# Peptides against a protein of PDB entry 6IDX: the designs that were tried, part 57

Target 1, 380 residues: chain A of PDB entry 6IDX
Amino acid sequence: KELAKLSADVTFATEFINMDGIIVLTRLVESGTKLLSHYSEMLAFTLTAFLELMDHGIVSWDMVSITFIKQIAGYVSQPMVDVSILQRSLAILESMVLNSQSLYQKIAEEITVGQLISHLQVSNQEIQTYAIALINALFLKAPEDKRQDMANAFAQKHLRSIILNHVIRGNRPIKTEMAHQLYVLQVLTFNLLEERMMTKMDPNDQAQRDIIFELRRIAFDAESDPSNAPGSGTEKRKAMYTKDYKMLGFTNHINPAMDFTQTPPGMLALDNMLYLAKVHQDTYIRIVLENSSREDKHECPFGRSAIELTKMLCEILQVGELPNEGRNDYHPMFFTHDRAFEELFGICIQLLNKTWKEMRATAEDFNKVMQVVREQITRA

## One batch from the design tools (peptide; made by RFdiffusion4, then SolubleMPNN)

Design b1_p11_8_s3 (from b1_p11_8, 6 letters changed)
Fold by OpenDDE base, seed 1:
Structure b1_p11_8_s3 (fold): chain B 380 residues (1-380), chain A 11 residues (1-11)
Amino acid sequence: as target 1 above (380 residues)
Amino acid sequence: MDVTPAQASLV
């Protein structure tokens, strides 16, 4: 207890470290002594002293043994651990993951996201905060392949549901520390969009071209009996598609694939358009047809608007940026849906289309409409 | 070196 209190002082920490005191603390934990398991309070103070000593940055985290990691991970995986031991063990694992890539690899082998999710199903918001902090640390330090696997896993859907039901919709006010960890998790989740945001469309890829053709089909052929496809020559079909791509509001009416070669937002804009067209088909068809039936200069170019809106949403959500330590602003809506970014896009494209109509905008007013829409999104 | 019960009592 006294050691844990004194370990917060840098002068004491320096002298204690110079006396190999930290090595003694690590060996106490490593020994797994039945004594420490019988004296939960002594173990909690040992872990507190260890953490406070390491937080001075005098000793490298790489000094920690595999045996020590296994003991700390053991305290997190055990269902009947003292709350104070659990909190300190989660904090130690977080610090290890953040400060050492070597320790991250070892911890990622010993700790499952499923074990950390169990610590979210408690009434203690501090345990919940440390559990999310460790999840965030593991997510941040994961290689790109493992981040995508973590994102696609049943674990992510379950994690969002548990956070929503046990943290966000909990009967307790969210503390600043928890709000920060929810913000961090949100930023890290949106950073998974970076690959698609930076992926250029290949105009030669047939599968990608078929998506653009499917957008046209959903917008214009949904009411046409497939029997009335006019058997007129290949050139008349190309001219018809050029008209359809103009009505869809693509910048390049001849080859819409060229509109998706700019990164950001690259293929992510096409993913959003396809999601809207398949999941919210009535909304998509309405937006396209309301603009394609206008003979006036007040047509909202859907394709161009969808691309620039996707780019704007990536900028607002800071896709590809690291979480800022000073921010605590999280959006509960991103925990309510599996495809929350695409749902946000679907809301914002309707807002854009409404704002365009209200402003009586023309193609010359495009940037002004986008600025007004940006202000509306950032105030909501 | 095993941590002695005396060293454990100093923590």
Scores: peptide ipSAE 0.035, ipTM 0.462, DockQ to the pose 0.017
Fold by OpenDDE base, seed 4:
Structure b1_p11_8_s3 (fold): chain B 380 residues (1-380), chain A 11 residues (1-11)
Amino acid sequence: as target 1 above (380 residues)
Amino acid sequence: MDVTPAQASLV
């Protein structure tokens, strides 16, 4: 207890470290001594002292043995661990993951996100905060392949559901530290969109061109059996598609694929458009047909608007940016749906279409409409 | 290596 308190002092920490004091603490934990297991308070203070000593940055985290990691991971994996031991064990693992890529690899073998989700189901917000912090650390330090696996895992859906039900919809006010960890998780989740945001469309890729054709089909041929695609001449079909792509509001109505060569938002804009067209088909068709039937120069160019809105949403949500310290701006809506970004896009494109009508905008007003929509989104 | 009683007394 006194050691744990004194370990926060840098002068004491320096002297204690110079006396191999950290090595003694690590060996106490590694030994799994029946003494420490019988005296949860003594173990909690040992872990506190260890963490406080390491937080001075005098000793490298790489000094930690695999046996120590297994003991700490063991405390996190035990269903009936003391709250204080669990808190310190989560914090130690977080610090290990953040400070050493070698320790990250070892910890990622010993602990699953599924085990950490169990610590979110508790009535203790501090444990919940430390568990999310460790999840965030693991997610931040994961190589790209593992980050995608963590994102696609049932674990992320379950994590979002558990956070929504046990943290956000909990009967307790969210503390600043939890709000920060929710913000961090949100930023790290949106950073998974960076690849698609930075992916240029290849205008020669037939599969990508078929997506643009599918957008046209859904908008204009929704009642036509795909079997009855009129076999009439290639030129008449090309001229028809050029008209349809103009009505869809693409900038390059001759070759809409060119509109997706700009990064950001690259292919992510096409993904959002396709999601809207497939999942919210009635909304998509309505937006397209309302604007395609206008001859008054007040048509809202859907294709251009969708691209620029996707870019704007990436900027607002800080896609590709690291989490900032001291920010607490999390959006509860991102925990309500698996495809929350695409759903947000679907809401915002309707807002844009509405705002365009209200402003009686023309193509010259495009940037003004986008500015108004940005202000509306950022105030919501 | 077992923690000596002297080392355990530092905690």
Scores: peptide ipSAE 0.030, ipTM 0.441, DockQ to the pose 0.017
Fold by OpenDDE base, seed 5:
Structure b1_p11_8_s3 (fold): chain B 380 residues (1-380), chain A 11 residues (1-11)
Amino acid sequence: as target 1 above (380 residues)
Amino acid sequence: MDVTPAQASLV
């Protein structure tokens, strides 16, 4: 207890470390001695002293043995562990993950996100905070392949559901630290969109062109009797598609694939358009047909609007940016749906289409409409 | 090496 208090002092920490004191603490934990396990308070103070000593940055986290990692991971995976031991063990693992890629690899072998989710199902917000902090650390330090696997895992859906039900909708006010960890998790989750946001469409890729053709099909072939498939020559068909792509509001109505070569938002805009067309088909068709049936200069260019809105949403959500330590603004909406970004896009594209009509906008007003929509989204 | 009770008493 006294050691844990004194370990916060840099002068004491320096002297204690110079006396190999930290090695004694690590060996105490590594030994798994029935003494420390029988005295939960003594173990909690040992872990506190260790953490406070390491927080001075005098000793590298790489000094930690695999046996120590296994013991700390053991305290996190054990049922009925003391709250103080669990909190300090989660914090130690977080610090290890953040400070050493070698320790990250070892910890990622010993602990799963699924095990950490169990610590979110408790009423203690401090445990929940440390558990999310460790999840965030693991997510931040994961290789890209593992981050995508973590994101696509059923574990993330379950994690979002548990956070929503036990943290956000919990009976306790959310403290600043928990709000920060929820913000961090939100930022890290949206950073998974960065790959698609920075992926240029290849105009020669047939599969990507088939998606654009599917957008056209969903918008315009749903009402066309298949008997009127114009058997007329390749040129009339090309001219028809060019008209349809103009009605869809693509900037390059001859080759819409060219509109997705700009990054950001690259292919992410096409993903959002396809999601809207497949999941919210009636909304998609309505937006397209309302603008395609106009012969007045007041058509909202859906394709252009979808691309620029996707870019705007990436900017608002800071996609590809690291989380800021001073921020605690998280949106509960992003924990309610697996495809929260695409659902947000679906809401915002309707808002854009509405705002365009209300403003009686023309193509010359496009940037002004986008500015008004940005202000509406950022105030919501 | 087992941590001695004396080393444990320093914590």
Scores: peptide ipSAE 0.034, ipTM 0.457, DockQ to the pose 0.017
Fold by OpenDDE base, seed 3:
Structure b1_p11_8_s3 (fold): chain B 380 residues (1-380), chain A 11 residues (1-11)
Amino acid sequence: as target 1 above (380 residues)
Amino acid sequence: MDVTPAQASLV
């Protein structure tokens, strides 16, 4: 207890480390001694002293043994552990993951995100915070291949649901530390969109072109029996599609695929448009048809607007950027849905279409409308 | 080396 308190002092820490004191603490944990198992309080103070000593940055985290890692991971994986031991064990694992890629690899073999989700189902917000912090550290330090697997896993849906129900909708006010960890998790989750944001459309890929054709079909052919496709020659069909792509508000109405060759937002804009068209079909059709029938030059170009809005949302949400240590602004909405970015896009495209009408905008006002919409989104 | 009870009492 006195050691744990004194370990916060850098002068004491330096002398204690020079006396191999940290090696004694690590060996106490490694030995799994029946002494520490009988005195949970002594183990909690040992882990506290160890963490406080390591936080001075005098000793490299790479000094820890695989046996030490397994003991700490064991305390986190056990269903009945003292709250103080669990908190310190989660914090030690977080610090190990953040400070060493070699320790990350060893910890990722001993602990799963699924095991950490159990620590979110408790009423203790401090345990919940340390558990999310460790999840965030594991996501941040994961190789790209493993990040995508962690992202696509049923574990993320479950994680979001547990965070929503046990943290955000909990009976306790969210503390600043928890709000920061929720912000970090939000940023790391949106960084999974970076690949699609940076993927250029191939104008020669037929499967990608068929998605654009499906957007046209949903907007204009939803009530037309596929049997009544007018048997007019290939040229009349191309001219008809060019008209439809103009009505959809693509910049390149001859070859809309060219509008998705710019990165950002690349293919992510097409993914958002397709999601809107399939999941919110009535909203999509309404927005497209409301603007496609106008002869007054006050038509909102849906295709162009969807692309620039996707880019704007990526900028607002800092897609591809590291989390900022000073930020704690999380949006509860992003924990309510598996496709929260596409749902946000669906809300914001309606806001854009409304703002366009209210401003009586023309194509020349496009950038001014986008600026007003940005201010509306960032104040909400 | 087993941690002595005296070393454990410092913690």
Scores: peptide ipSAE 0.034, ipTM 0.434, DockQ to the pose 0.016; fails the geometry check

## One batch from the design tools (peptide; made by RFdiffusion4, then SolubleMPNN)

Design b1_p12_1_s1 (from b1_p12_1 with T1M H10K)
Fold by OpenDDE base, seed 5:
Structure b1_p12_1_s1 (fold): chain B 380 residues (1-380), chain A 12 residues (1-12)
Amino acid sequence: as target 1 above (380 residues)
Amino acid sequence: MASLKPTPLKPL
């Protein structure tokens, strides 16, 4: 107890470390000796002193043994652990993950996000906060392949559901620390869109061109059996498609693939358009056909609007940026849907189309409409 | 679905 309090002082910490005091603390954890009277209280203070000593940055985190890591991970994995031990164990694991890629690898072998979800199903908001903090640390330090796997895993759907039900919809006010960890989790998850945002369309890729063709098919041939492609000659078909791509509001209506060569938003805009067309087909068809039938120059160019809206959403959500330690602004919608970005896009494209009509905009007003829509999204 | 009701920006 007194050691844990004194360990916050840098002068005491320096002298205690110089006396190999930290090695004594690590050995106490490694021994796992539960036979001592007041073991739980002693261990909680030992872990507190260890954290406070390590927070001075005098000792490298890489000094910790695999036995120490396993013992700390064991405290997190046990169903009946003292709250103080659990809290400090989560914080130690977070610090280890954040400070060392070697420790991250070892911890990622001992602990899964699925195990940490159990610590979210509690009434203690501090335990919930430290559990999300460790999840965020693991997600931040994961290799790209593992980050994508972590995001696509059933664990993330479950994590979002548990956060929504036990944290966000909890009967307790969200503290600043929890709000920050929810913000961090949101940022780290939206950063998975960075690859697609920075992926240029290859105009020569047939599979990517087939997606653009599918957008055209869904908009204009939704009632036509794909078997009844009228046998009109290849030139009449090309001229028809050029008209259809103009009606879709692509900037390059001859070769719409060229509209997706700019990064950001690259292929992410095409992903959003395809998601809207497949998941919200009636909304997509309505937006396209309402504008494609206009001859009054008040048509909202869907293709151009979808691209620039995707870019704007990436800018608003700071896709590809690291989380800021001073921020605590999270969007609850992120925890309500597995495809939250694409659903946000689907809401915002309807808002854009409405705002365009209300403004009586023309193609010359495009940037003004986008500015108004940005202001509407950022104030909502 | 939280309706992002755009708060009507009063025209300045």
Scores: peptide ipSAE 0.027, ipTM 0.637, DockQ to the pose 0.018
Fold by OpenDDE base, seed 3:
Structure b1_p12_1_s1 (fold): chain B 380 residues (1-380), chain A 12 residues (1-12)
Amino acid sequence: as target 1 above (380 residues)
Amino acid sequence: MASLKPTPLKPL
């Protein structure tokens, strides 16, 4: 107890480390020896003193043994651990993962996200915070292949559901530390969109062009009796599609694939448009047809708007950027839906279309509408 | 969301 309190002082920490005191603390953990009266209390203070000593940055995290890592991971994996031991063990594992890629590899072999999810189902918000912090650390330090697997896993759906039900919808105010960890988890999850955001469309790829054709089909052929097979003239067909792509509000109505060659937002804009068209078909058709039937030059160019909105959302959400330590702003929607980015896009494109009408905008006003929409999104 | 009333760019 006194050691744990004194370990917060840098002068004491320096002297204690110079006396090999930290090595004695690590050996106490490594021994696993339950033979001492009050072992749990002694262990909790040992782990506290160890954290406080390591926080001074005097000793490298790489000094810890595999046996130490296994003992700490064992405290996180056991269902009946003292809350103080569990809290310190989660914090130690987080610090290990953040400070050493070698320790990350060893820890990722000893613990699963599923085991950490169990620590979210508790009434202690500090345990919940440290469990999310360790999940975030593991996600941040994972190689790209493992990050994608972590994101696609049933574990992520379960994680979001548990965070929603046990943290966000909890009868307790969310503290700043928890809000920060929820923000970090949001940023790290949206950073998985970076690949698609930076993927250029190939205008010659027929499969990618068929997605744009599907957007046209959903907008204009969904109510069309199949008896109106447009006559087989290749030129008439090309001219019809050029008109339809103009009505969809693409900048390049001859080859809409060219609008997706700019990165950001690249293919991510097409993914958002296709999601809207398939999942929110009535909303998509309404937005497209409302603007395609206008002769008054007040049409909102859907294709251009969807691309620039996707780019704007990536900028607002800082897609591809590291989490900022000073931020705690998270969107509860991120935890309510698996496709939260595409759902956010679907809300924001409706807001854009509404704002365009309210402003009585024309194509010349496009950037001013986008600026107003940015202010509306960032103040929400 | 407080509706920042978008000022109509063109007079009514």
Scores: peptide ipSAE 0.035, ipTM 0.684, DockQ to the pose 0.013
Fold by OpenDDE base, seed 1:
Structure b1_p12_1_s1 (fold): chain B 380 residues (1-380), chain A 12 residues (1-12)
Amino acid sequence: as target 1 above (380 residues)
Amino acid sequence: MASLKPTPLKPL
């Protein structure tokens, strides 16, 4: 108890560490000796003192044994663990993951996101916060392949649902610390879009060109079987497609694939357009057809607007940037949908199209409309 | 959403 309080003092910490005191604390945890009177209280103070001592940065986290890691992981995975031990064990695991890639690998073998989700299903917001913090640490330190697997896993869908139901829709105010961890989780998940944002379209890739053709088909031939794929396009048919790509609002009406060679937003804009066209088909068709039928020069160029909006959303969401410690702003919508970025795009493209009409914009006003839309999104 | 009413950029 006194040791845990004194361990917050850097002078005491330095002297205690120089006396191998931290090694004594680690050995107390490693021993797992439940035979002592007041074991839980002693262990809670031991873990507090250990954390406070390590937070001074005097000792490398790599000093901890695999036995220590397994004991701490055991306190997180066991049922009916003392709340005080659980909280400190989550914090220690977070710090281990954040400070050492070697410790991350060992912890990722001992603990799953699925086990941590159980600690979100509680009334204690502090336990929930530390559980999300550890999930965020594991997600941040995961290799790219494993981060994508974590994002695609049922665990992420379930995690979002549990956060929504037990944290966001809870009957309690969200504290700043929890709001920060929700922000961090949002940032780390949107950073998975960076690859697609930086992927250039290959104008010679037929499969990628077929996606652009599918956008045309959905907009103008919605009742036509996809089996009516363009056979040998006669010059008349090529001229027809050039007109259709103009009506879709692509900048390059001859080869719309060229509009997706700019990074950012690269292929991510095409992904958003295809998602809108397939999942929100009526909204997509409405936006395209209401602009394609205009002869008044007030047509909103959908293709160009979708590309620049995707880029703008990446900039607003800071895609590819690390989470900032001073930020606590999270979007509840992120936890309501698996494809939250594409759904945000679908909302914002409707806002853009509305704003364009209200401004009576022409193609010359494009940048001014985008500025107004940016202000609308960032103030929402 | 504070509706920043987009002012028409072009006069009627």
Scores: peptide ipSAE 0.042, ipTM 0.699, DockQ to the pose 0.012
Fold by OpenDDE base, seed 2:
Structure b1_p12_1_s1 (fold): chain B 380 residues (1-380), chain A 12 residues (1-12)
Amino acid sequence: as target 1 above (380 residues)
Amino acid sequence: MASLKPTPLKPL
């Protein structure tokens, strides 16, 4: 108890570390000896003193034994009655994951995200915060292949549902620390879009061109029975598609694939357009046809708008950036939908199309419309 | 609170 209080003082910490004091604390945890009537209180103070001493950065986290890691992981994975031991064990594991890649590998073998989700189903917001912090640390330090698996897993849908029901919709105000961990989880989740955001379209790739052709088909051929594909000569077909891609609002109406060669947003813009066209087909067709039927120079170019909006959303959501310790702004909407980015795009493209009309914009006003739309999105 | 309504760039 006194040791845990004194360990916050850097002068005491330095002297205690010089006396091998941390080694004594680690051996106390490693021994696992439940024989003392006050073992739980002694252990809680031992873990507190260990954290406070390690927070001074005098001793490397790599000094800890595999037996120590297994004991701490055991306190998190087993049903424990002592809340204080659980809180400190979660914080120790977070610090281990953040400070050492070798400790990350060992901890990722001993603990599952499913075990950490159980600690979100409690009334204690501090336990919930440390559980999300450890999930975030594991997600941040995971290799890229494992990050995608962690994100696509049924665990993430369940995690989002549990966070929504037990944290966001909980009967308690969200503290700053929890708001920060929710922000971090959101940033790390959207950073999975970075690969697609940085993927250039290959204008010669047939599969990628077939997606652009599908966007045209959904907009203009959705009412045409596939039996009436006119056997009209190759030149008439090429001229027809150039007109359709102009009506879709692509900058390069001869080869729309060229519009997706710029990164960011690369292929991510095409993914958003295809999602809108398939999931919100009536909204997509309405936006395209309303602008394709205009001859008054007030047409909102859908293709160009979708690309620049995708880029803007990536900038607003900080896609590809590390989470900032000073930020705590999270969006509850991202915990309600599996495809929250594409749904946000579908809302924002309708807002853009409305704003374009209200401004009576032309192609020269494009950047000014995008600035107004950015201000509307960032204030919502 | 400034009206979040975009001002028309061209007169009505």
Scores: peptide ipSAE 0.034, ipTM 0.651, DockQ to the pose 0.012

